Peptides against a protein of PDB entry 3S8F. Designs and how they scored, part 24

Target 1, 157 residues: chain A of PDB entry 3S8F
Amino acid sequence: VLTLFVAVPSLMTAFTVAASLEFAGRLRGGRGLFGWIRALPWDNPAFVAPVLGLLGFIPGGAGGIVNASFTLDYVVHNTAWVPGHFHLQVASLVTLTAMGSLYWLLPNLTGKPISDAQRRLGLAVVWLWFLGMMIMAVGLHWAGLLNVPRRAYIAQV
Target 2, 166 residues: chain B of PDB entry 3S8F
Amino acid sequence: DEHKAHKAILAYEKGWLAFSLAMLFVFIALIAYTLATHTAGVIPAGKLERVDPTTVRQEGPWADPAQAVVQTGPNQYTVYVLAFAFGYQPNPIEVPQGAEIVFKITSPDVIHGFHVEGTNINVEVLPGEVSTVRYTFKRPGEYRIICNQYCGLGHQNMFGTIVVKE

## One batch from the design tools (peptide; aimed at target 1 L11 A14 A19 E22)

Design b2_p14_2_s4 (made by RFdiffusion4, then SolubleMPNN; from b2_p14_2, 7 letters changed)
Fold by OpenDDE base, seed 4:
Structure b2_p14_2_s4 (fold): chain B 157 residues (1-157), chain C 166 residues (1-166), chain A 14 residues (1-14)
Amino acid sequence: as target 1 above (157 residues)
Amino acid sequence: as target 2 above (166 residues)
Amino acid sequence: LVGLMVNEAFLEAE
């Protein structure tokens, strides 16, 4: 119970970020329950990358609650489930946030904006990265549920 | 103005905070449901049992692999297993089908894993600590033990076998 | 969590 309560600040932070996105979308003219999402700057890889990271972080965070439960952890610990969790948290959220930060930082530091071609390429890279990571993560979690061990090159399944 | 913006943000934050709390309770409820309906696979944490890793090979119940399997009662056994760089002892571990087996697992050197394929036995093995796992093999045959904790250059080849006799 | 429930059922069937 105490361990699960540690999730409260994390969830609060996550959904506060979501609130900020909603506010931004509404400031950009988005209306209604979901219209604000469409109003966000999806044409900017500096925006898209971190947001996709956040999206990957959602199932990862849910899994974090599972992993933090000492009872449920007996099911998933040191199985392929754990790498699946890591790839959502680190290789998705952290990596995509870093990518997004780069797309913002370099133009600002140099004073030279990225070209339209570079922007489009950046969007493609970020979306493909996200897609691949989601496929990998789902596969790892699934394998983990089938009791495939972590840190082993062989599996019975 | 900034004041109006802050007020708006606060309203959104309250909503998302409420959602956050709701989701927390949903997760707790789901965990509770899972535990209530599926308890057989949950392995409770035991009391911490300590041993001296520097002497575990020389004296005590882990010292002789030939005496590692001890009958403790009718259809009950305790198996003293060492996980070491890079293997397990005894190997194979021979136990009868249908018997209640208590594995007492420790390490003389570094941290290892003890993952038995085809079972829910999956524990880390720490030097100086005894991992205790209770299991009953319902099916005869061979069960592979896999080290799922990196333990050195030979980690990938560290395997053992449990042979369940009919 | 649903997946874990399924996994538990799978393991119980062993």
Scores: peptide ipSAE 0.014, ipTM 0.787, DockQ to the pose 0.017
OpenDDE base, seeds 1, 2, 3, 5: peptide ipSAE 0.000, 0.005, 0.005, 0.000; ipTM 0.788, 0.771, 0.784, 0.769

Design b2_p14_3 (made by RFdiffusion4)
Pose (drawn by RFdiffusion4):
Parts: structure tokens; sequence; C-alpha cells
Structure b2_p14_3 (pose): chain A 157 residues (1-157), chain B 166 residues (1-166), chain P 14 residues (1-14)
């Protein structure tokens, strides 16, 4: 029960952050129900990386609420489902957010500029990392529901 | 406009939060339902039941695997199961279909998992402790036990079998 | 469900 309550701050974060992004999209001219998304600064890796991380956090959090549901945990406990869940949370959102900081924080700390080429390369890196985490989340959640255990060298069997 | 967008955002946020709370409460009620049904028998016994891992293969209910299945009620069997590096005894565990099975599971060495494929049986096995879970097999046949807690280099090949007789 | 709230909010802002 208390774990289900720990989920409320992230459910609140989902709204406060989503409304903040929508407000920014509208300031930048976006209209429609989706125009506000397209109008956001998708050429900036510091923007893109946490946003993509937040997108993967939706299934990441859904899996966490399942794991927190006591008897439901007996379906997925110590299976590949669990790494599927935590790659979406830490290996995607937290890691992508830190990667995006290379693009505003590093210049601030070192004075070293980020070139146009380095910016584009950062875009590719955060997209490939995010997409790779999403594909693997699918493989691990599904294999987990099929009772494949975590922490195993299953290629040797 | 900022004032307006702000006001509207807070108003709808309050709504979302109430909905999100109502949804979490429904999940809590649904979990409470499972805890009142036979499906909750796989929840391990909360009572501490200590044993000695260094003598469990020499004395006590785990010393003779052929004697591991004991009828404890008219439709009940207790099964003493040893999960060790890297296997389970007895092998196979043989039980009748439709009977309640109380698995008492310990380990002489390291922590092992006990995950019965196709069931909700999924329990950690700790040396020095006895893990007790309950389940009734409704379908006869062979069920595979998977070790789902890393117990060393033999972990990926650590399996066992439950045969549910007709 | 959050998408519905955000759609309603969007329509009101529009």
Amino acid sequence: as target 1 above (157 residues)
Amino acid sequence: as target 2 above (166 residues)
Amino acid sequence: ALAVFMALLSRELD
C-alpha cells in the first residue's frame, strides 16, 4: 500500500511536467492536440534526452506498480520482467537525462563549446539509446511473463 | 494568459490526481481480494522456522528424499524439498492432483529460487530458514522448477521437476 | 486517462 503511495509523486510529476512541456510548445506556436509536441526543440539533445526518458518511464512506472502489488509480484518476481522494468527507469530515464547534461552542463563547467556536429551526434546517441532500451524492455518484459529467470546465462542452456 | 493557463493547469491537475488516487485504491481493493482467496497460498508463511543448513542432509525431514512427501491431511501433503547447488531433491517431486501441497523448502548452501513454471509458486529459499508455501495443482503433468536466484556458476542449469499424478 | 485531462486542458486553452 505504501509503495502504491510512493507512486503518487511520479504520477503528479507526469502532469506538472507534461503541462510545462505543453505550455512551452504553445509559446512556440504549436496548436492542435499534437501541434504542441512538434513545436518543441527537437534539435536540442539536452531537451530530447530527458523527454525520451520520460516517455519510456510510462511503461517503466506501470511495471513498477505491478511489481508493488504483492500477490502480482509472484508472476514476475526474479524473472526478466524486473530488468525490463528497471532499464526503463534508471538505464533509460536517469541515464538519458545525465547524457543530455553533456550538452548544457559540460560547457558550463569547462567552457568547451559543443559544435554543430557534436550536437547532431548527441541526437543520434540519445535516440539510439532510447530506442534500444524500448526494444529490450519489450523483449525482457515478454520473456519475464514466459518465466525466463533474470541473472542467468541462458545462452549456455 | 499566464494567469489563465496556470489556473486551468492546476484545476485539471487536481482532477488527475483524484483520478490517479481512485485508480490506486481500486488496485489496493483488488489485491485485498486475492489475499482472501486460495491463490494467496503461495505467499510464504510469515512465521520463522529455523533449521541448520549444515546437517539438513544428515538428519531431519530433508535427509531422505524418498520420504519427502508426507500426507498431513485427508487432502493434504507436505513436501520437504531441498534446493541446493545445483538441483532439487527429491527429483522428481511426485504429488497427486487436486490435493493441497505444503512445500517446505530449505537450502544447505546458498539462496536459491523456487519458481514452479505455470504456477504462482515463486519463493526464495534461504539457508537456515524454511520457506513454506501452499498450492493445489489442478492439472496433472510435469511442471519444471526454475532456480531464479543467482546461486553461482551452475545457476542457469539448476532445474527440478514436479510430477502431478492423475 | 492523463491524455484525456491534457486534451480537455488543451481545448480550454484554445

Design b2_p14_3_s1 (made by RFdiffusion4, then SolubleMPNN; from b2_p14_3, 6 letters changed)
Fold by OpenDDE base, seed 3:
Structure b2_p14_3_s1 (fold): chain B 157 residues (1-157), chain C 166 residues (1-166), chain A 14 residues (1-14)
Amino acid sequence: as target 1 above (157 residues)
Amino acid sequence: as target 2 above (166 residues)
Amino acid sequence: MLAQFLAELTRELE
């Protein structure tokens, strides 16, 4: 029980971000419980990328609690579950945040706005990345539960 | 109006923070539920047992592969296993079906994995420490041991076999 | 597929 309190600061941070997104969406004209989500700038890859990263981070964070649990870790440790968790945390959140940052940074550094074609390409890239990462992560977690080992090229399943 | 905006943000934050705290309790409840209903897959933690990795090959219960399987009771065995670069000793490990097997696993060199396919046996093996796993094989046959902790250039080829006899 | 996944989440390992 005490170990789970380690998650409190992370949850506070995550939901502070969520609060900021809700506020932003409402400022953009969104109403109701879900209308604010639709009002967010989903046409901007610099926004979409880190948000998709956050979405991937949610199950990853839940998995973090599992991995940090003394007894539950025996089930998942050194199985495909672990790299599945890492891909949700690093290869989704961190990577997509970096990608999103670049979509903002490069135009700002060069002083040149991105073209509409570049914007659309950027959106395609981050959505495809997210989709691929989610498929892989789900597969790895599932494989881990089937006792597929990590760091091995062969498995019974 | 910055003041109104800040107040609104704080209101949203309070709501989301309350939700976050609620979710924390949900996670605690889920862990408790899992432990209460799904205990068969849990490997119990054992006492920390130490061994000298520099002498484990020369003396003690791991030194002779021919003496690695020790009958400790009518239907109980202890198996002293070495995980090393790059294999397991003894290999194969021969045990009877239906017997309670206590694996005592250590390493003379670097950290290895001990993952037995078809079972829930999955432990890291540290030099200087003894990993203890208790298991009963219900089905006869061959069970492959896989190293799931990177241990060097030959890691990918590091396999062992447990042969369960009727 | 989802049902199968959920079943695996709750299965006991040998």
Scores: peptide ipSAE 0.020, ipTM 0.794, DockQ to the pose 0.022
OpenDDE base, seeds 1, 2, 4, 5: peptide ipSAE 0.018, 0.019, 0.017, 0.016; ipTM 0.797, 0.760, 0.787, 0.764; seed 4 fails the geometry check

Design b2_p14_3_s2 (made by RFdiffusion4, then SolubleMPNN; from b2_p14_3, 8 letters changed)
Fold by OpenDDE base, seed 2:
Structure b2_p14_3_s2 (fold): chain B 157 residues (1-157), chain C 166 residues (1-166), chain A 14 residues (1-14)
Amino acid sequence: as target 1 above (157 residues)
Amino acid sequence: as target 2 above (166 residues)
Amino acid sequence: PLLEFLAKLREELE
């Protein structure tokens, strides 16, 4: 009940963030339905990381509704589905947001800008992290639907 | 400029809010579709039933594993199962193929899981409460019971078996 | 993939 209740304001918040991104992209010269996306600073890991986190949060949020549904939770509860959900929510959104925050915070605290090499490495890290999380999440959700149990080292499937 | 910016922001917010509402209905529709196409019926949760975990091993239907399987009608059985650290009782659980089985599961010690591989039976078992699951085994053979709730140092080795006989 | 997901959910619910 609580999860379903908070889902509504969470969705509103998420889409408000998306609206802010669209506004920012259009201010940066982006035009059209999707042109604003390209105009965003994709060369900055401090931007890319949290955005990728938000993308990972989309299926995770949908999964949250599933997990809170009585009949559907019966299917997924204590299966590999649950860790899949957690890794999307925590290991993608929270972790990538933290990574992005560090890419802003450290240069600001030290007063030294990051080098181009560090920037490129940072971009590689966050993209690879996101890719890995998506692969793992798909695998865990798939395994969960195949009734692979959570907290067990063996499965019949 | 501030007014223009405000209007622009509102326009984007309104668009995204409309999208959000649409997506909400899509998700609801998808869930509804899944439920509407479900033909086998949902296994209902049993009524709240309480037991004393301190005496469940000594008296009552869980006390004797030899009497755990009770025929309640034609092709209908109730199986009284204990989940404990670290195993299940009775073990194996023997039931006939095609019979309607009502599992009454409780624990004398800590919280356990009752996950029957090859089935949709997956419930948590709490001391002091009885978990009720209804299932009909259509295929004969052995079905492994797995504990999917951490219950102690022996959790990973906590297994049981349901033997379905022709 | 969405249809497959729904189909799998249906199967698990049955």
Scores: peptide ipSAE 0.014, ipTM 0.759, DockQ to the pose 0.023
OpenDDE base, seeds 1, 3, 4, 5: peptide ipSAE 0.000, 0.000, 0.013, 0.012; ipTM 0.778, 0.777, 0.780, 0.765

Design b2_p14_3_s3 (made by RFdiffusion4, then SolubleMPNN; from b2_p14_3, 7 letters changed)
Fold by OpenDDE base, seed 2:
Structure b2_p14_3_s3 (fold): chain B 157 residues (1-157), chain C 166 residues (1-166), chain A 14 residues (1-14)
Amino acid sequence: as target 1 above (157 residues)
Amino acid sequence: as target 2 above (166 residues)
Amino acid sequence: ALLAFLAKLREELE
């Protein structure tokens, strides 16, 4: 009951953040249903990283509702599904947000801007991290649904 | 300027809130579907049954592995299983094909897992509590029991076997 | 797709 109760305001908050991104994109000259996305600063790893984290949080949040459901939890509990969920929540959202924060914080603390090479490297890092995390997450969730156990080195499938 | 910005923000929020509500209904529908189609051969018991973990090995239905499988009716059995560090008792568990099996599982030591491969049987086993799972094996053969809850140094090697006889 | 997969999985695990 508690998790499902928290899910509603969390969803509202998440979509409010999305609304803020849309507003920001439109202020930057984006138009149409998707044009505002293109107008966002995708050349800045400090922006890209947490946004990718938010994207990873979408399936992770959905998984949270699944895990909180009695009948569905019976299917996924202590299977590879669970670590898949954790990696989306922690290793995607939290980690990418931390990475993005560093790309803002370090230049601010040192008083020196990052070089163009560092910026490009940063973009590569966060995109590759996200890609790898999504591959792993899909694999773990799929394996979990196939009843691959958590904390076991051997499985039937 | 501020007024225009406020109106714009409200418009976007309304749209995204509507989307949020729609997604909520999608999730509810998904749960409802799974509930409606949940006719799997495993029926978890909702009643909490307790047992003394310090005496469960010496007396009661879990004490003798040779008497762990009890016929309770026509084509109905109760199996009293101990999950311990590091294995299961009895091992193997022998049951007939097509029979309704009620597993009564407890632990004398620490928390273990009871995950039967090839089935949807997957429960945690707590000392002092009895986990009850009802299942009917439709296919004969061997089903491996895996511990999916860390229980100590031998956790990775903690396996059991259910043998379903024709 | 998820619903279909879950339904198929249930059939296989029964």
Scores: peptide ipSAE 0.008, ipTM 0.767, DockQ to the pose 0.019
OpenDDE base, seeds 1, 3, 4, 5: peptide ipSAE 0.008, 0.000, 0.007, 0.006; ipTM 0.784, 0.782, 0.772, 0.769

Design b2_p14_3_s4 (made by RFdiffusion4, then SolubleMPNN; from b2_p14_3, 8 letters changed)
Fold by OpenDDE base, seed 2:
Structure b2_p14_3_s4 (fold): chain B 157 residues (1-157), chain C 166 residues (1-166), chain A 14 residues (1-14)
Amino acid sequence: as target 1 above (157 residues)
Amino acid sequence: as target 2 above (166 residues)
Amino acid sequence: ALLAFLAQLAADLE
């Protein structure tokens, strides 16, 4: 019940953030329906990381609604589906946001900018992390739909 | 101009909010479709039922595994199952093919899982409560019961078997 | 992906 109470406000908040990104992209010279996306600072891991986290949160949030649904929960509860959801919410959104925050925070705290090499490495890290998490999450959700149990080392399938 | 900026932001917010609402309806529709098209083999068949976990092994329908399978009607059975550290009783559970089976599952000790492979039976079993699941086995054979809720050091070895006879 | 998952879920529920 609580999940459903916060679902709509959370969606509204998420899309408000998207609106802010669109505005920022357009201010940076992006035009058209999608051109504003390209204009965003994709060369900055402090930006890329949390945005990728948000992208991972979309299916995770949708899954949260599914998991909170009475009838569907009987199917997915305590299957690999649930860990899949967790990895989208925690290991993707929270973790990537933390990574991005560090890429902003540390230079500001120390007063020293990150090197170009560190920047490139950071971009590689967050993109690879996102890719890995998406693969894992899709796999876990798929396994869950195949009724692979959570907290069991063996399964029939 | 601050006013100009606010107006622009508001326009984008309105667009994205509209999109948000549209997506909400899409998600609801997808969930509804899923629910409408399913033919669930498992039906929650009971309301909240309570038992005393401290006496469930000594008295009542769970006390004797030999009496756990009760015919309640034509082609209908109730099976009283205990999930305990670390196993299930009766074990095996023997039921006929094609019969409507009502599982009444409880625990004398801690929370366990009751996950039947090859089926959509998957419930948590709480001490003091009775989990009720209705299912009809269409295929004969053996179905393994897995505990999917951590229940202690022997959790990983906690298995049972349902034998469906022709 | 969401559609695919929901479709598979529907199939599994049958």
Scores: peptide ipSAE 0.033, ipTM 0.777, DockQ to the pose 0.025
OpenDDE base, seeds 1, 3, 4, 5: peptide ipSAE 0.000, 0.019, 0.013, 0.028; ipTM 0.788, 0.793, 0.788, 0.764

Design b2_p14_4 (made by RFdiffusion4)
Pose (drawn by RFdiffusion4):
Structure b2_p14_4 (pose): chain A 157 residues (1-157), chain B 166 residues (1-166), chain P 14 residues (1-14)
Amino acid sequence: as target 1 above (157 residues)
Amino acid sequence: as target 2 above (166 residues)
Amino acid sequence: TPGLPVFVALVVIM
């Protein structure tokens, strides 16, 4: 029960952050129900990386609510489902957010500029990392529901 | 406009939060339902039951695997199961279909998992402790036990079998 | 209406 309550701050974060992004999209001219998304600064890796991380957090959090549901945990406990859940949370959102900081924080700390080429390379890196985490989340959640255990060298069997 | 957008955002946020709380409460009620049904038998016994891992293979209910299945009720069997590096005894665990099975599971060495494929049986096995779970097998046949807690280099090949007789 | 689309989207997702 208390774990289900720990989920409320992130459910609140989902709204406060989503409304903040929509407000920004509208300031930048976006209209429609989706125009606000397209009008956001998708050329900026510091923007893109946390946003993509937040997108993967939706299934990441859904799996966490499942794991927190006591008897439902007997379906997925110590299976590949669990790494599927935590790659979405820490290996995607937390890691992508830190990667995006290379693009505003590093210049601030070192004075070293980020070139146009380095910016584009950062875009590719955060997209590939995000997409790779999403594909693996699918493979691990599914294999977990099929009772494949975590922490195993299953290629040797 | 900022004032307006802000007002509207807070208003609909309050709505979302109420809905999100209502949804979490429904999940809590649904979990409470499972705890009142036979499906909750796989929840391990909360009572501490200490044993000694250094003598469990020499004395006590785990010393003779052939004697591991004991009828404890008219439709009940207790099964003493040893999960060790890297296997389970007895092998196979043989039980009748439709009977309640109380698995008492311990380990002489390291922590092992006990995950019966196709069931909700999924319990950690701790040396020095007895893990007790309950389940009734409705379908006869062979069920594979998977060790799902890393117990060393033999972990990926650590399996056992439950045969549910007709 | 600001906030409404976000609200509806999150309700649907939930």

Design b2_p14_4_s1 (made by RFdiffusion4, then SolubleMPNN; from b2_p14_4, 9 letters changed)
Fold by OpenDDE base, seed 4:
Structure b2_p14_4_s1 (fold): chain B 157 residues (1-157), chain C 166 residues (1-166), chain A 14 residues (1-14)
Amino acid sequence: as target 1 above (157 residues)
Amino acid sequence: as target 2 above (166 residues)
Amino acid sequence: EPGKAVRDALLALL
């Protein structure tokens, strides 16, 4: 139980970010329970990328709780489940956040805004990255639950 | 106004924090439910058993693969397994069907994995520590042991076999 | 098979 309490600060941080997004969306004119989401700047890859990272982080975080559970970790440890978790946490959240940060930072540092074509390309890149990562992650988690071993080129299934 | 904005943010934060706490309890509840309804095969944490990896090959129960399978009681066996770079001993491990098998697994060199396909046996093997796994094979046949912890250049080829006899 | 029920339950939650 105490081990699971490690999830508390993580959840607090995650949902604080969510609160910030809600606030931002409402400041941008969003109304209602979900209207604030639509009001967020989905046309900006610097915004979309880290948000998609956060979305990937949700199932990854839930999986983290599973991985942190002694009894449940016995089921998933050193199976394909673990790489699935990693790709959600690192290859999704961290990577997409880095990508988003770059989309903001470079134009800011150079003083040169990105072109519309670059913006659209950026959006395509981050969405495709997210989609591919989600497919891979789901596959890895599924395979892991089917007892496919980690770090092995061969499996029973 | 900055102060007004901060108050608004706090309102949203309170809601999301409440949600976060609720989700925490949901996750705990789900784990508890799973454990309560699906307790079969759960291996509790055991006491740490240590061994000297520098002498485990020369003396003790792991030293002779021919003596690795020890009958400890009626339909009960202890199997002393070494995971090493790059294989397992004994190999194959021969055990009878339906017997309660206690695997005592350690390593003389580096960290390895001990993943038995077709079973829920999946443990890391650390030099200096003994991993203990209890299992009963209900079906005869061959079960492949896979190293699922990187252990060097030959890691990908590190396999063993458990043969369950009728 | 020990652990199968747990795995199945987790699969159902995915």
Scores: peptide ipSAE 0.041, ipTM 0.811, DockQ to the pose 0.028
OpenDDE base, seeds 1, 2, 3, 5: peptide ipSAE 0.012, 0.024, 0.013, 0.031; ipTM 0.806, 0.794, 0.796, 0.794

Design b2_p14_4_s2 (made by RFdiffusion4, then SolubleMPNN; from b2_p14_4, 6 letters changed)
Fold by OpenDDE base, seed 3:
Structure b2_p14_4_s2 (fold): chain B 157 residues (1-157), chain C 166 residues (1-166), chain A 14 residues (1-14)
Amino acid sequence: as target 1 above (157 residues)
Amino acid sequence: as target 2 above (166 residues)
Amino acid sequence: EPGLPVFQALKALL
């Protein structure tokens, strides 16, 4: 089980980011154990996107530990579980971070702030993307546990 | 003010770091629980066995599909299977119901998958290595073998069949 | 039956 200590640096990094979010939320007037979350700028798609990515990354990271386990990897390897995992890691965290970066970058490059309509559209896109990705990921993980093969167009189940 | 902010950040970092360590133990516990409750679904890895992929079709136990199924005991068989572009040999694989089957699988060309529907048999097949899987078919019928590792243009059509006879 | 108990429970609820 000592092999699982490989996850320690990754967890440390992830929760350092979480610490930064808590600090930011408290600076914005958030109080209590959870009040700092509500104080974060949820009206900004450039913020919401990467945060949703982080949320998707949590179960993905847990799955990563499972995938790194010799015995459990045999159960999930080359099943739909694997695509489920990397869609949380790449198509959620990385993609949403890229989307969030774009929502920040474009206004700065053009020198023009986004309109309220564009902001609302951006929020809709980010939340819908996250929702769709979570549905897909849950489905893929579930299918994987039912032994649906990866890279095959047919399955017995 | 910068010093106050720095101290505050450190306090939060320490808290989250402690949480991180706690979560590590939770994950370990979950893995342990899963293994304890779902051990029946785990097939132990076989011993590392090597074979020459350039000669495996010409000589040895994989060379003749008619001799691929070898009875090793009263209710035990070894099946020597080749996964190749794009199929399996022998095809079909015929085995008795209730017998302990040891599959010895290798490839003469590229990496393939060996996924048997309706079972927990799911291994990658590497040229030069022999994959060993032990399984007992409790139900008679046909079991489809699926390649779940991309192996070329015909990958999607690469299927085999195991026929379990009463 | 394949799947973790948690997913079996989810299947029953959905």
Scores: peptide ipSAE 0.027, ipTM 0.812, DockQ to the pose 0.030
OpenDDE base, seeds 1, 2, 4, 5: peptide ipSAE 0.016, 0.009, 0.008, 0.008; ipTM 0.802, 0.763, 0.782, 0.769

Design b2_p14_4_s3 (made by RFdiffusion4, then SolubleMPNN; from b2_p14_4, 9 letters changed)
Fold by OpenDDE base, seed 5:
Structure b2_p14_4_s3 (fold): chain B 157 residues (1-157), chain C 166 residues (1-166), chain A 14 residues (1-14)
Amino acid sequence: as target 1 above (157 residues)
Amino acid sequence: as target 2 above (166 residues)
Amino acid sequence: VPGEAVYNALLALL
């Protein structure tokens, strides 16, 4: 009940953020239905990190609703599905947001901008992290649906 | 100027709200698909039943592993299972093929898992509570019971066996 | 440890 209750305001917030991103992209010269996405500052790890986190959070949020469903939870509870969900929420959104926050915070606190090399390295780290998290998450969710147990080193499948 | 910005923001918000509504239907469809494909043979939980975990080993249907399997009908059995640190009792659990088995599972110590490989039996076992699961084994052989709830230092080695006899 | 070194190290770990 609590999860479903929280889901509503969370979805509203998510789409508000998306609307803000679209507006920002259009202000930066993006046009058309999807052109605004390309106009966003994808060269800045402080931007890319939390956005990728948000993207990973979408399927994770949907998974939260699944986990809160009585009938669906019966299928996924204490299987590899659960850590798959958690890693999308914590290791994707929270962690990437933290990474992005540091890329913004430290330069602003010190007054010193990051070097181009540091920027490129940051982008590489963030994208690789996201890719790895998506691979792991898909694998864990799939394994969970195949009844691979959580907290066990052995499975029949 | 502020009015123009406000109008633009509203337009984008309306668009995203429309999209959100569409996605809602997509998610509902995905949930429906998952239910249709992965819930075959769902075992409903029994009614809440309580037991004293401090005495369950000394008296009652869980006290004697030799009497744990009780025939309740022509093709129906009740099995009283203890999940404890770190194993299951009785072990092995011997049941006939094709019989309806009602597992009554509880714990004398801490929370454990009861996950039977090759089946959809997957329940948590709480001290003071009796978990009830109904299942019919269609194939003879050995089915491994796995503890999927961390219960201590021996958790990783906590296994049981169900032997289904022809 | 100099502050600048810490700064650079943190950025390198991100």
Scores: peptide ipSAE 0.036, ipTM 0.761, DockQ to the pose 0.016
OpenDDE base, seeds 1, 2, 3, 4: peptide ipSAE 0.000, 0.032, 0.006, 0.025; ipTM 0.786, 0.759, 0.782, 0.786

